# Peptides against a protein of PDB entry 2N1D, part 57

Target 1, 169 residues: chain A of PDB entry 2N1D
Amino acid sequence: EVKVKIPEELKPWLVDDWDLITRQKQLFYLPAKKNVDSILEDYANYKKSRGNTDNKEYAVNEVVAGIKEYFNVMLGTQLLYKFERPQYAEILADHPDAPMSQVYGAPHLLRLFVRIGAMLAYTPLDEKSLALLLNYLHDFLKYLAKNSATLFSASDYEVAPPEYHRKAV

## One batch from the design tools (peptide; made by RFdiffusion4, then SolubleMPNN)

Design b1_p16_1_s4 (from b1_p16_1, 5 letters changed)
Fold by OpenDDE base, seed 4:
Structure b1_p16_1_s4 (fold): chain B 169 residues (1-169), chain A 16 residues (1-16)
Amino acid sequence: as target 1 above (169 residues)
Amino acid sequence: DPLEKMMQEIAEELAK
């Protein structure tokens, strides 16, 4: 089993996000004010600005592309709580051709890293390649942790209306 | 639900 270590700084947010959705019956506002594409772009630019010439074994752009792809593939089936399903259905209906990385934001992106390990286990990567990938995923998570104050906020959630609640639970 | 299960585990971990 492949396990992606979540920074301790972000674990409380994962729980808070979970609580906001499943217990408090709130929804993350969509489309996100800062979507996954934007977050990944900022990360890529951040890495480029720092040079990072020592990490030539795995391109940042490739990592970003990979994260985006995994997110878009996994969001609908792996990264949503039951309460979020009606919202997702509405998004699909309104934006059938939009990748979810353009709709969802940091909280859902963070959820990816809770689940991605299991998916990576099925990816035919050699040990070295997997280690490099994991290192970059860790690096990205550290980036999220560094910017957690701006990326993760309960103010990005709102109580779902009664009509939503009725069809969601 | 695997996701919720994992969140429960994280929550339990944080509670320690």
Scores: peptide ipSAE 0.641, ipTM 0.950, DockQ to the pose 0.821
Fold by OpenDDE base, seed 3:
Structure b1_p16_1_s4 (fold): chain B 169 residues (1-169), chain A 16 residues (1-16)
Amino acid sequence: as target 1 above (169 residues)
Amino acid sequence: DPLEKMMQEIAEELAK
């Protein structure tokens, strides 16, 4: 099993996000003020500005593209709590041609890294390539941790209306 | 659900 280590600074947020949705019955405001695409773009620009070229087998842009692809594939089936399903259905109806990386934001992106390990286990990568990819993923998570004050906030959630509760568990 | 289970594990880890 491929295990992606979540920074200790971000683990409390994962729990808070989980609590906000499943116990407090709140919803993340969609479309996100800062979507996954923009977060990944900021990361790419940050890495380029730092001039770090130690890892040559993977370009930053390729890693970003990979994260985006995984997110878009996994969001609807792997990264949502049951309470969020009606919201997701509404998003699909309102934005049928938009990738979810343009709709959802940092909290859902962080959830990806809780589940991505299982997907990577089936990726046809050699040991060296997988290790290099994992290093990039950990580096990205470190970036999220450094910017957590601006990326993760309970103020981005809202109490679901009564009519939503009638169609959600 | 797998996601729910994993969050529960993280919560328990933090509570320890």
Scores: peptide ipSAE 0.642, ipTM 0.950, DockQ to the pose 0.804
Fold by OpenDDE base, seed 1:
Structure b1_p16_1_s4 (fold): chain B 169 residues (1-169), chain A 16 residues (1-16)
Amino acid sequence: as target 1 above (169 residues)
Amino acid sequence: DPLEKMMQEIAEELAK
């Protein structure tokens, strides 16, 4: 079993995000003002500015590409609460060819790391490669924790309108 | 729902 450790600083946000949507019946505003693509780009630039070697830069780019791919594959089937399904359907109808990493933002990206462990358990990676990947994933999570004040806010959510409730309930 | 279940576990952990 592959376990991805979530920083303690981010665990309360995961619970708040869950509460906002499932209990308070709010929705994250879409398209996100800062989407997953932008967050990953900022991370890559941050790592490159730290004076890494060419090999380390290559590794960061590969990790970013991998996170993006996993997010786009898993968002619709693994990272949404039931209440968010009508919103997702509307996004697909309006933007059928857009990757979800260009639509969704930090909260949904954080949910990925709650679920990605199960997917990694079935990857054909050798032990060394898996360990390296996990190290980068943890490094990225630390980056999210460091920038949590600008990435996670309840003000990015809004109360769903009555017509939405009729679709979701 | 596995996502809900995982969030419940995190919430319980924080409540300790």
Scores: peptide ipSAE 0.639, ipTM 0.950, DockQ to the pose 0.805
Fold by OpenDDE base, seed 5:
Structure b1_p16_1_s4 (fold): chain B 169 residues (1-169), chain A 16 residues (1-16)
Amino acid sequence: as target 1 above (169 residues)
Amino acid sequence: DPLEKMMQEIAEELAK
């Protein structure tokens, strides 16, 4: 089984995010002030500024592209709670051609890493490639943890209006 | 719901 280790610092946020949505009936403000595309770009630039070789820079770009692809594929079907479905439907109606990595932000990106392990388990990768990928995923998660104060905040959520509750669970 | 199930497991882990 492929398991992506979530930094202990970020685990409480996953629970808080879950609570904000499912119990407190709040919604993450969309479009995100800092979307997934921007977060991944910042990470790539951060890695490149650390003295990496051209080859390593290329590897980082591939990892970033992969994370973005997985996020855009999985967001609508795997990374949303039931209460968030009406909001997602509104986003699709208003922005049908926009990738979700340009709409959603850090909390939903973090949810990806809770689910990505199971998906990777069925992806044909050799042992060396899988190890390298996991190293980069863990490195990215460490980056998120390092910048958690600016990426994760309950103030980015708001109470859903009454008319929304009628549409939701 | 797999996502909620996993979050519940994380919550239980943190409670220990």
Scores: peptide ipSAE 0.640, ipTM 0.950, DockQ to the pose 0.828

Design b1_p16_2_s1 (from b1_p16_2, 9 letters changed)
Fold by OpenDDE base, seed 2:
Structure b1_p16_2_s1 (fold): chain B 169 residues (1-169), chain A 16 residues (1-16)
Amino acid sequence: as target 1 above (169 residues)
Amino acid sequence: DATAALEADIARALAL
């Protein structure tokens, strides 16, 4: 098992996110004000501004690309609560060709990191490559933690209308 | 299902 540690600062958000959707029956506003693509782009630019070498820049870009790909593959089938599935269906109908990284935001991106470890365990990476990847994933998570005040907010959720409740149950 | 798996993984993440 490959373990990806979630920063302590973000653990409460996982609970709040779960509570907002499953117990309070709210939905994350879509399309996100700040989508996954934008978050990853900001991270990459942040890393570039920190005086990285060409090799480090290349590595960051590859990691960003990888995170984006994993997110787009996993969002619909593995990162949604049951209550969110009608919303996802609507998104697919309205934006059939859009990658979900352009629609969803930080909360769903964070959910990826609680599940990605199991996927990485079956990825053919040598020990050195895996360690490097994990370091970048943790680095990215720390970036999310540092920017959590702007990336994670209950105000990005809204109470689902009665019509939606009928679809979801 | 996927929801249960997600919740389980979150629970594990919280415990780490």
Scores: peptide ipSAE 0.593, ipTM 0.942, DockQ to the pose 0.870; fails the geometry check
Fold by OpenDDE base, seed 1:
Structure b1_p16_2_s1 (fold): chain B 169 residues (1-169), chain A 16 residues (1-16)
Amino acid sequence: as target 1 above (169 residues)
Amino acid sequence: DATAALEADIARALAL
């Protein structure tokens, strides 16, 4: 098992996100005001502004690209609660060619990091490469924690309308 | 299912 540790500051958010969706029957407002693409772009720019070498800049770009790809692959099948599936279907119908990283935001991105470890365990990476990747993933998570006040808010969720409840559990 | 797996992984993440 590949362990990806979630910062303590973000752990309560995982619970709140779960509660908002599964118990309070709310939905994250889509398209996100700040989508995954923009979050990753901000992170990359943040890292670049800190005077990193060209090699480190390249590594950051690769990590960003990797996170984006994993997110886009996993969102629909791995990162949604059952209650969110009708919303996802509607998004696919309305935006058939849009990657989900342009639609969803920080809460769903955070969910990726609780699931990504299992997938990385089956990825053919040597120990050194895996350690480097994990370091960047943890660095990104620390960035999310640092900016959590602007990235994670219950006000980004809304009570699902009655017609939605009829087609969702 | 996927929802159960997500919830389980969140639970594990909270314990780490």
Scores: peptide ipSAE 0.602, ipTM 0.943, DockQ to the pose 0.878
Fold by OpenDDE base, seed 3:
Structure b1_p16_2_s1 (fold): chain B 169 residues (1-169), chain A 16 residues (1-16)
Amino acid sequence: as target 1 above (169 residues)
Amino acid sequence: DATAALEADIARALAL
């Protein structure tokens, strides 16, 4: 199994996110004020500003594209709690052609990284490529930790209305 | 299901 370590600073957020949804019956406000596309774009620009070579810049863009693709594929089926499924269904109905990376934000993106290791274990990558990818993933997680104050907030969640409770787990 | 798998992976992530 491929191990992706979550920064210690972000571990409490995983618990808070779980608590907000499953115990407090709140929902992350959608569409996100800062969606996954924007977060990844900011990261890419951040890396460019650090003086990377052309090859490293290209690699960052490819990693960003890969994270985006994984997120868009996995969000609906792998990254949601039961309570969030009616909300997702509504999003699909209202925005059938929109990628979820344009709708969801940092909390759901962080959830990707607790699941992505298992997915990468079945991806045919050579050891050098995998090591490089893991390095970028950890680098990105470090970036999320550095910007956690602006990316992760309970104020981005709202109590679900009674009508929602009736159709949710 | 998927929710159980997510919660399990979060638990593992917290332990690493």
Scores: peptide ipSAE 0.605, ipTM 0.943, DockQ to the pose 0.853
Fold by OpenDDE base, seed 5:
Structure b1_p16_2_s1 (fold): chain B 169 residues (1-169), chain A 16 residues (1-16)
Amino acid sequence: as target 1 above (169 residues)
Amino acid sequence: DATAALEADIARALAL
């Protein structure tokens, strides 16, 4: 299996995120104040500002596009805790044509990277290409860690109302 | 299920 290491700075957040949802019965506020699309755009612009060549910029854009695609495909079926499923259903009903990368934010994006390794194991990439991809993924994760103070906060969650609890059996 | 898989992967990620 392909291993994607999560930065040490973000590991505590994975625990806090899990706790907020599963034990404290809170929900991430949707639509996100800063959605996945915006985060990825900021990353791409950040890389561009670092003086990358046109070819490197192109590669970053491809990686961003790939991350977005994976997120949009996996969010509903693989990145949600059971308690979050009614919320997701409501989002789908209210925004049927919107990609989830325009609705969800950093916490759910981070969850992608704990699952993506297993998915990449089934992707037909040669060793060199895989290493390059992993390098970009780790670079992006480091970017998330660098900006974690603005991207990850318990204040972005809210206590689910009793009515929600009844349908989140 | 998906929730269990997510939690398991988080546990693994924390151990890496």
Scores: peptide ipSAE 0.593, ipTM 0.942, DockQ to the pose 0.884

Design b1_p16_2_s2 (from b1_p16_2, 8 letters changed)
Fold by OpenDDE base, seed 1:
Structure b1_p16_2_s2 (fold): chain B 169 residues (1-169), chain A 16 residues (1-16)
Amino acid sequence: as target 1 above (169 residues)
Amino acid sequence: SATEALEADIARALAL
């Protein structure tokens, strides 16, 4: 088991996100005003602006690319609640060739980090490489926590219309 | 199910 610790500042959001969708029957507004690609780009630029060496910059880019790839692979099959499945189907129909990192936003990205540990456990990484990766993942999560006020908001959710509710339950 | 797994992982994350 690979443990990815979620910052304390973001733990309440996981609960709120779950509540908004599963209990209040709301949906995150799609396409996201700030999608995963944009969030990752901002993070990369943030790291670069802090005076990182060339090697560190390369590592950040690799981590960003990896997070994006994992997100795009896992979103549809592992990061959605049952209530969100019709919305996802609609997104696929409307944007068949668009990566989900261009459609979804911070809440779904955060969900990745509660699930990614299990995936990493089956990757053939040596201890040193895994530790380095985990350090960057935690660094990114800390970045999300620092910017949580702008990235996570209940106002980005909407009550699903009656027609949707009939499809989802 | 995937939903159940997600909820379980969130619960674990909250406990850590």
Scores: peptide ipSAE 0.525, ipTM 0.926, DockQ to the pose 0.875; fails the geometry check
Fold by OpenDDE base, seed 5:
Structure b1_p16_2_s2 (fold): chain B 169 residues (1-169), chain A 16 residues (1-16)
Amino acid sequence: as target 1 above (169 residues)
Amino acid sequence: SATEALEADIARALAL
């Protein structure tokens, strides 16, 4: 498999996210105040501000597009805990044409990078291309870590109401 | 299940 290392700064968040959902029975507030599209846009602009060449900027845009695509494909089937599925169903019913990258935020985006390595193993990339992609993915994760204080917060979650619990059982 | 796979992958990520 392809290993995508999660920054040490973000590992505790994966645990907290898991705890909030599965044990505390909370839900991430949707639609996200800062959605995945916005996070990726900020990253791209951040890279541009660092003085990248046109070619490097193009590469960043392609990586961003790829991350967005992976997220939108994988969110509903691969990135949700069981307790979150009724919420997802409600989102689909209310916004059937909206990409999930416009609905969900940083916590679910981080979950993508826990799973993406296995998916990349199925991609027909040569060693050099894979290494380049991994470098960008790790660079993005580092960006998330640097901005973790504004992207990851337990205050973005809320206790699910009793009606939701009945639906989730 | 997908949930179990996610939890397993998180566990692996934490071990890296």
Scores: peptide ipSAE 0.504, ipTM 0.922, DockQ to the pose 0.852; fails the geometry check
Fold by OpenDDE base, seed 3:
Structure b1_p16_2_s2 (fold): chain B 169 residues (1-169), chain A 16 residues (1-16)
Amino acid sequence: as target 1 above (169 residues)
Amino acid sequence: SATEALEADIARALAL
């Protein structure tokens, strides 16, 4: 297993996210006001503006594309709490061909990094390439932490209606 | 379940 460390600043959010959904029975508002695609695009632009002169094996755009792909593959089966499954089913029914990176936002993206370690362990990457990838992932997490005030908010959640409760629990 | 796995991984992430 590959260890991906979550920044200390983001750990409380994982708890709040879990509490909002599991205990308070709220749902993240979909489609997200700022979706995963947008967050990744902002990160890429941020990195380009910083003027990094290091010649890394992975380009920023390739890393962004990889994160997006991982998210789209893992969201439905790996990143949802039980209470969120009916919402996901509704999204699939209404938008069957839309990538989930265009629907979901920062909270679910953060969950990816809690689970991505196992997937990375099975990637056909040599040790050097894996180290470089991990560096980018940690760098991205630091970016999320720096922008946490605008990316993570309880106001992006809403109380699920009674009819939703009947099919979710 | 997938939910239990997610919760377990979050718990580990919080501990590390």
Scores: peptide ipSAE 0.527, ipTM 0.926, DockQ to the pose 0.822
Fold by OpenDDE base, seed 2:
Structure b1_p16_2_s2 (fold): chain B 169 residues (1-169), chain A 16 residues (1-16)
Amino acid sequence: as target 1 above (169 residues)
Amino acid sequence: SATEALEADIARALAL
């Protein structure tokens, strides 16, 4: 197993996210006002503005692309609570062929990093490459933590309507 | 289930 450490600042959000969905029966508003694509783009631009060399910039772009790909592959099957599945089905029906990174936002992206470690364990990377990747993933998580006030908010959730509640139960 | 796996991984992450 590959260990991806979640910043302490974001751990409470994982709990709040879980509580909002599973206990309070709320849904994250979709499409997200700030989707995963936008978050990753902002991160990449942030890294560029910090005086990185061309090589570092290329590495950041590759990491961003990788995160996006993993998210798009894993969202529907690995990152949703049961209560969210009808919403996901509606998204698929309304937005066929749209990558989920253009629909979902920070909370679901954070869930990826809770699950991605197991997937990376099966990725054929040498020790050096894996360490480098993990460093970037942790760097990105630190970025999320730094911007958590704008990226993670209960106001982005809403109580599911009664009709949804009935079909989700 | 996938939901259970997610919850388990979150619990693990919180324990770290």
Scores: peptide ipSAE 0.500, ipTM 0.922, DockQ to the pose 0.838

Design b1_p16_2_s3 (from b1_p16_2, 8 letters changed)
Fold by OpenDDE base, seed 3:
Structure b1_p16_2_s3 (fold): chain B 169 residues (1-169), chain A 16 residues (1-16)
Amino acid sequence: as target 1 above (169 residues)
Amino acid sequence: DATEALEAEIERALAL
């Protein structure tokens, strides 16, 4: 088992996100004003601007690419609540060739880190490589926490229309 | 512990 620790600062947001969707029957506005691609790009630029010369096995760009790949693979099958499935179907119809990292934003990206640990457990990495990867993932989560005020907001959600509510649980 | 339990609930609720 691989455990990815979510920063305490972000745990309340996971609860709010869950509540907005599952209890209040709201939807995150799509396409996101700030999508996953842009968030990852900002992180990469942030790391480069710091001038950190740590000699680690993984480069920042490699980690960013990995997070993006996992997100795009897992979004549709592992990162959506049941209420969001009709919206996802509409997104696929409207954006058939677009990766979901260009459509979805910070809340769904954060959900990735709730689920990614189980996936990493099946990745053929040695102990040292896995530790380094986890360090990068935790570093990224710290970045999300630092910028949480601009990345996570209930105002990015909207009440689903009546016709949507009738076709979703 | 309570937060951890809620996270588990969120994890189970995803994709269901």
Scores: peptide ipSAE 0.276, ipTM 0.842, DockQ to the pose 0.098
Fold by OpenDDE base, seed 1:
Structure b1_p16_2_s3 (fold): chain B 169 residues (1-169), chain A 16 residues (1-16)
Amino acid sequence: as target 1 above (169 residues)
Amino acid sequence: DATEALEAEIERALAL
């Protein structure tokens, strides 16, 4: 089994995110002010500024690309609560060819790491490659935790209008 | 399904 451990600093946010949507019937504002692409770009630039070797820089870019790809594949089917499905349908209708990494933001990106472990379990990676990948995933999560004050905020959510509730049934 | 699994995971976290 592949386990991706969520930092303790970010676990409370997963709860808050769940509460805002499922119990308070709010929606994350879309398109995100800071989308997944931007977050990943900032992370890559952050790593490059830390004086990494060329090989390490290449590895970071590959990890970023991988996270983006997994996010885009998994968002619609594995990272949304039931209440968010009408919103997703609207996004698809309005932006049919846009990758979801350009639409969604930090909260949904964090949800990826709740689910990605199961996907990685079926990925044919050698032990060394898997260990390296997991190290970078944990490193990225540490980065999210470090910047959590700017990336995660309840003010990025809003109460869904009555007409939305009718669509969500 | 996968969505239900996510919701269940978060729900378990709330129970702690």
Scores: peptide ipSAE 0.219, ipTM 0.797, DockQ to the pose 0.413
Fold by OpenDDE base, seed 4:
Structure b1_p16_2_s3 (fold): chain B 169 residues (1-169), chain A 16 residues (1-16)
Amino acid sequence: as target 1 above (169 residues)
Amino acid sequence: DATEALEAEIERALAL
């Protein structure tokens, strides 16, 4: 199978995110202060500012588009803990036509990279193409790690109200 | 390692 390595800097956050939601019964505040679209845009701009060639810029744009697409496809079915399902249902009701990349933020985006490896295993990519993709995914993850102080914070979560708990059971 | 095991747990917990 395809394994996407999570930077060591971000592994503790995955644990904290998991703990906040599943054990502390908190919810990430939605819509995100900084949504996935914005994060990806910042990454693309960051890469452009570093003097990439046209080929590199094209590749970055393709990767960004791919990450966004995967996120939007996978969020509802693969990137939520059970406790988050009622919140997701509310989001769908309130924003039926909005892509989830405009609603959710960095923590859920990071979760994508926990699951994306399995999805890539079913993607018909040759070895070189897959390696290139993985390199860009790792590059993006390093970008997230570099900006983790502004992207990941427990203060973006809040304790779910009692009425929510009843819905989540 | 321990972190890998925990990541696996997180992976399994998603969408359950």
Scores: peptide ipSAE 0.289, ipTM 0.849, DockQ to the pose 0.123
Fold by OpenDDE base, seed 5:
Structure b1_p16_2_s3 (fold): chain B 169 residues (1-169), chain A 16 residues (1-16)
Amino acid sequence: as target 1 above (169 residues)
Amino acid sequence: DATEALEAEIERALAL
């Protein structure tokens, strides 16, 4: 299988995110203050400002587009804990045509990289292309780690009300 | 890897 390495700095956040949702019964506030689209746009702009060739800019745009697509496809079926499903259903009802990358934020985006490796294993890529993609994914993850103080916070979660608990059972 | 085992648990706990 394809292994995507999560930066050590972000691994504790995956645990905290899991704990907040599954054990503390909290929910990430939606719509996100800073959504996935915005995070990816900031990354692209960051890379453009540091890039030295048009080729690199083109590659970054493709990677960003790919991450966004994978996120939007996988969010509802692979990136949610069971406790979050009623919230997702409510989001779909209120925003049926909105891409989830415009609703969800950094924590759920990080979860993508827990699952994306298995998906890439079934993607027909040659060794060189896969290596290049993985390099960009790791580069993006390093960007998330660099900006983790502004992207990941327990204050973005709130305790689910009793009414929600009844729906989640 | 310090959190590898728990990451596996997280992966399994996510919706499928």
Scores: peptide ipSAE 0.282, ipTM 0.848, DockQ to the pose 0.094

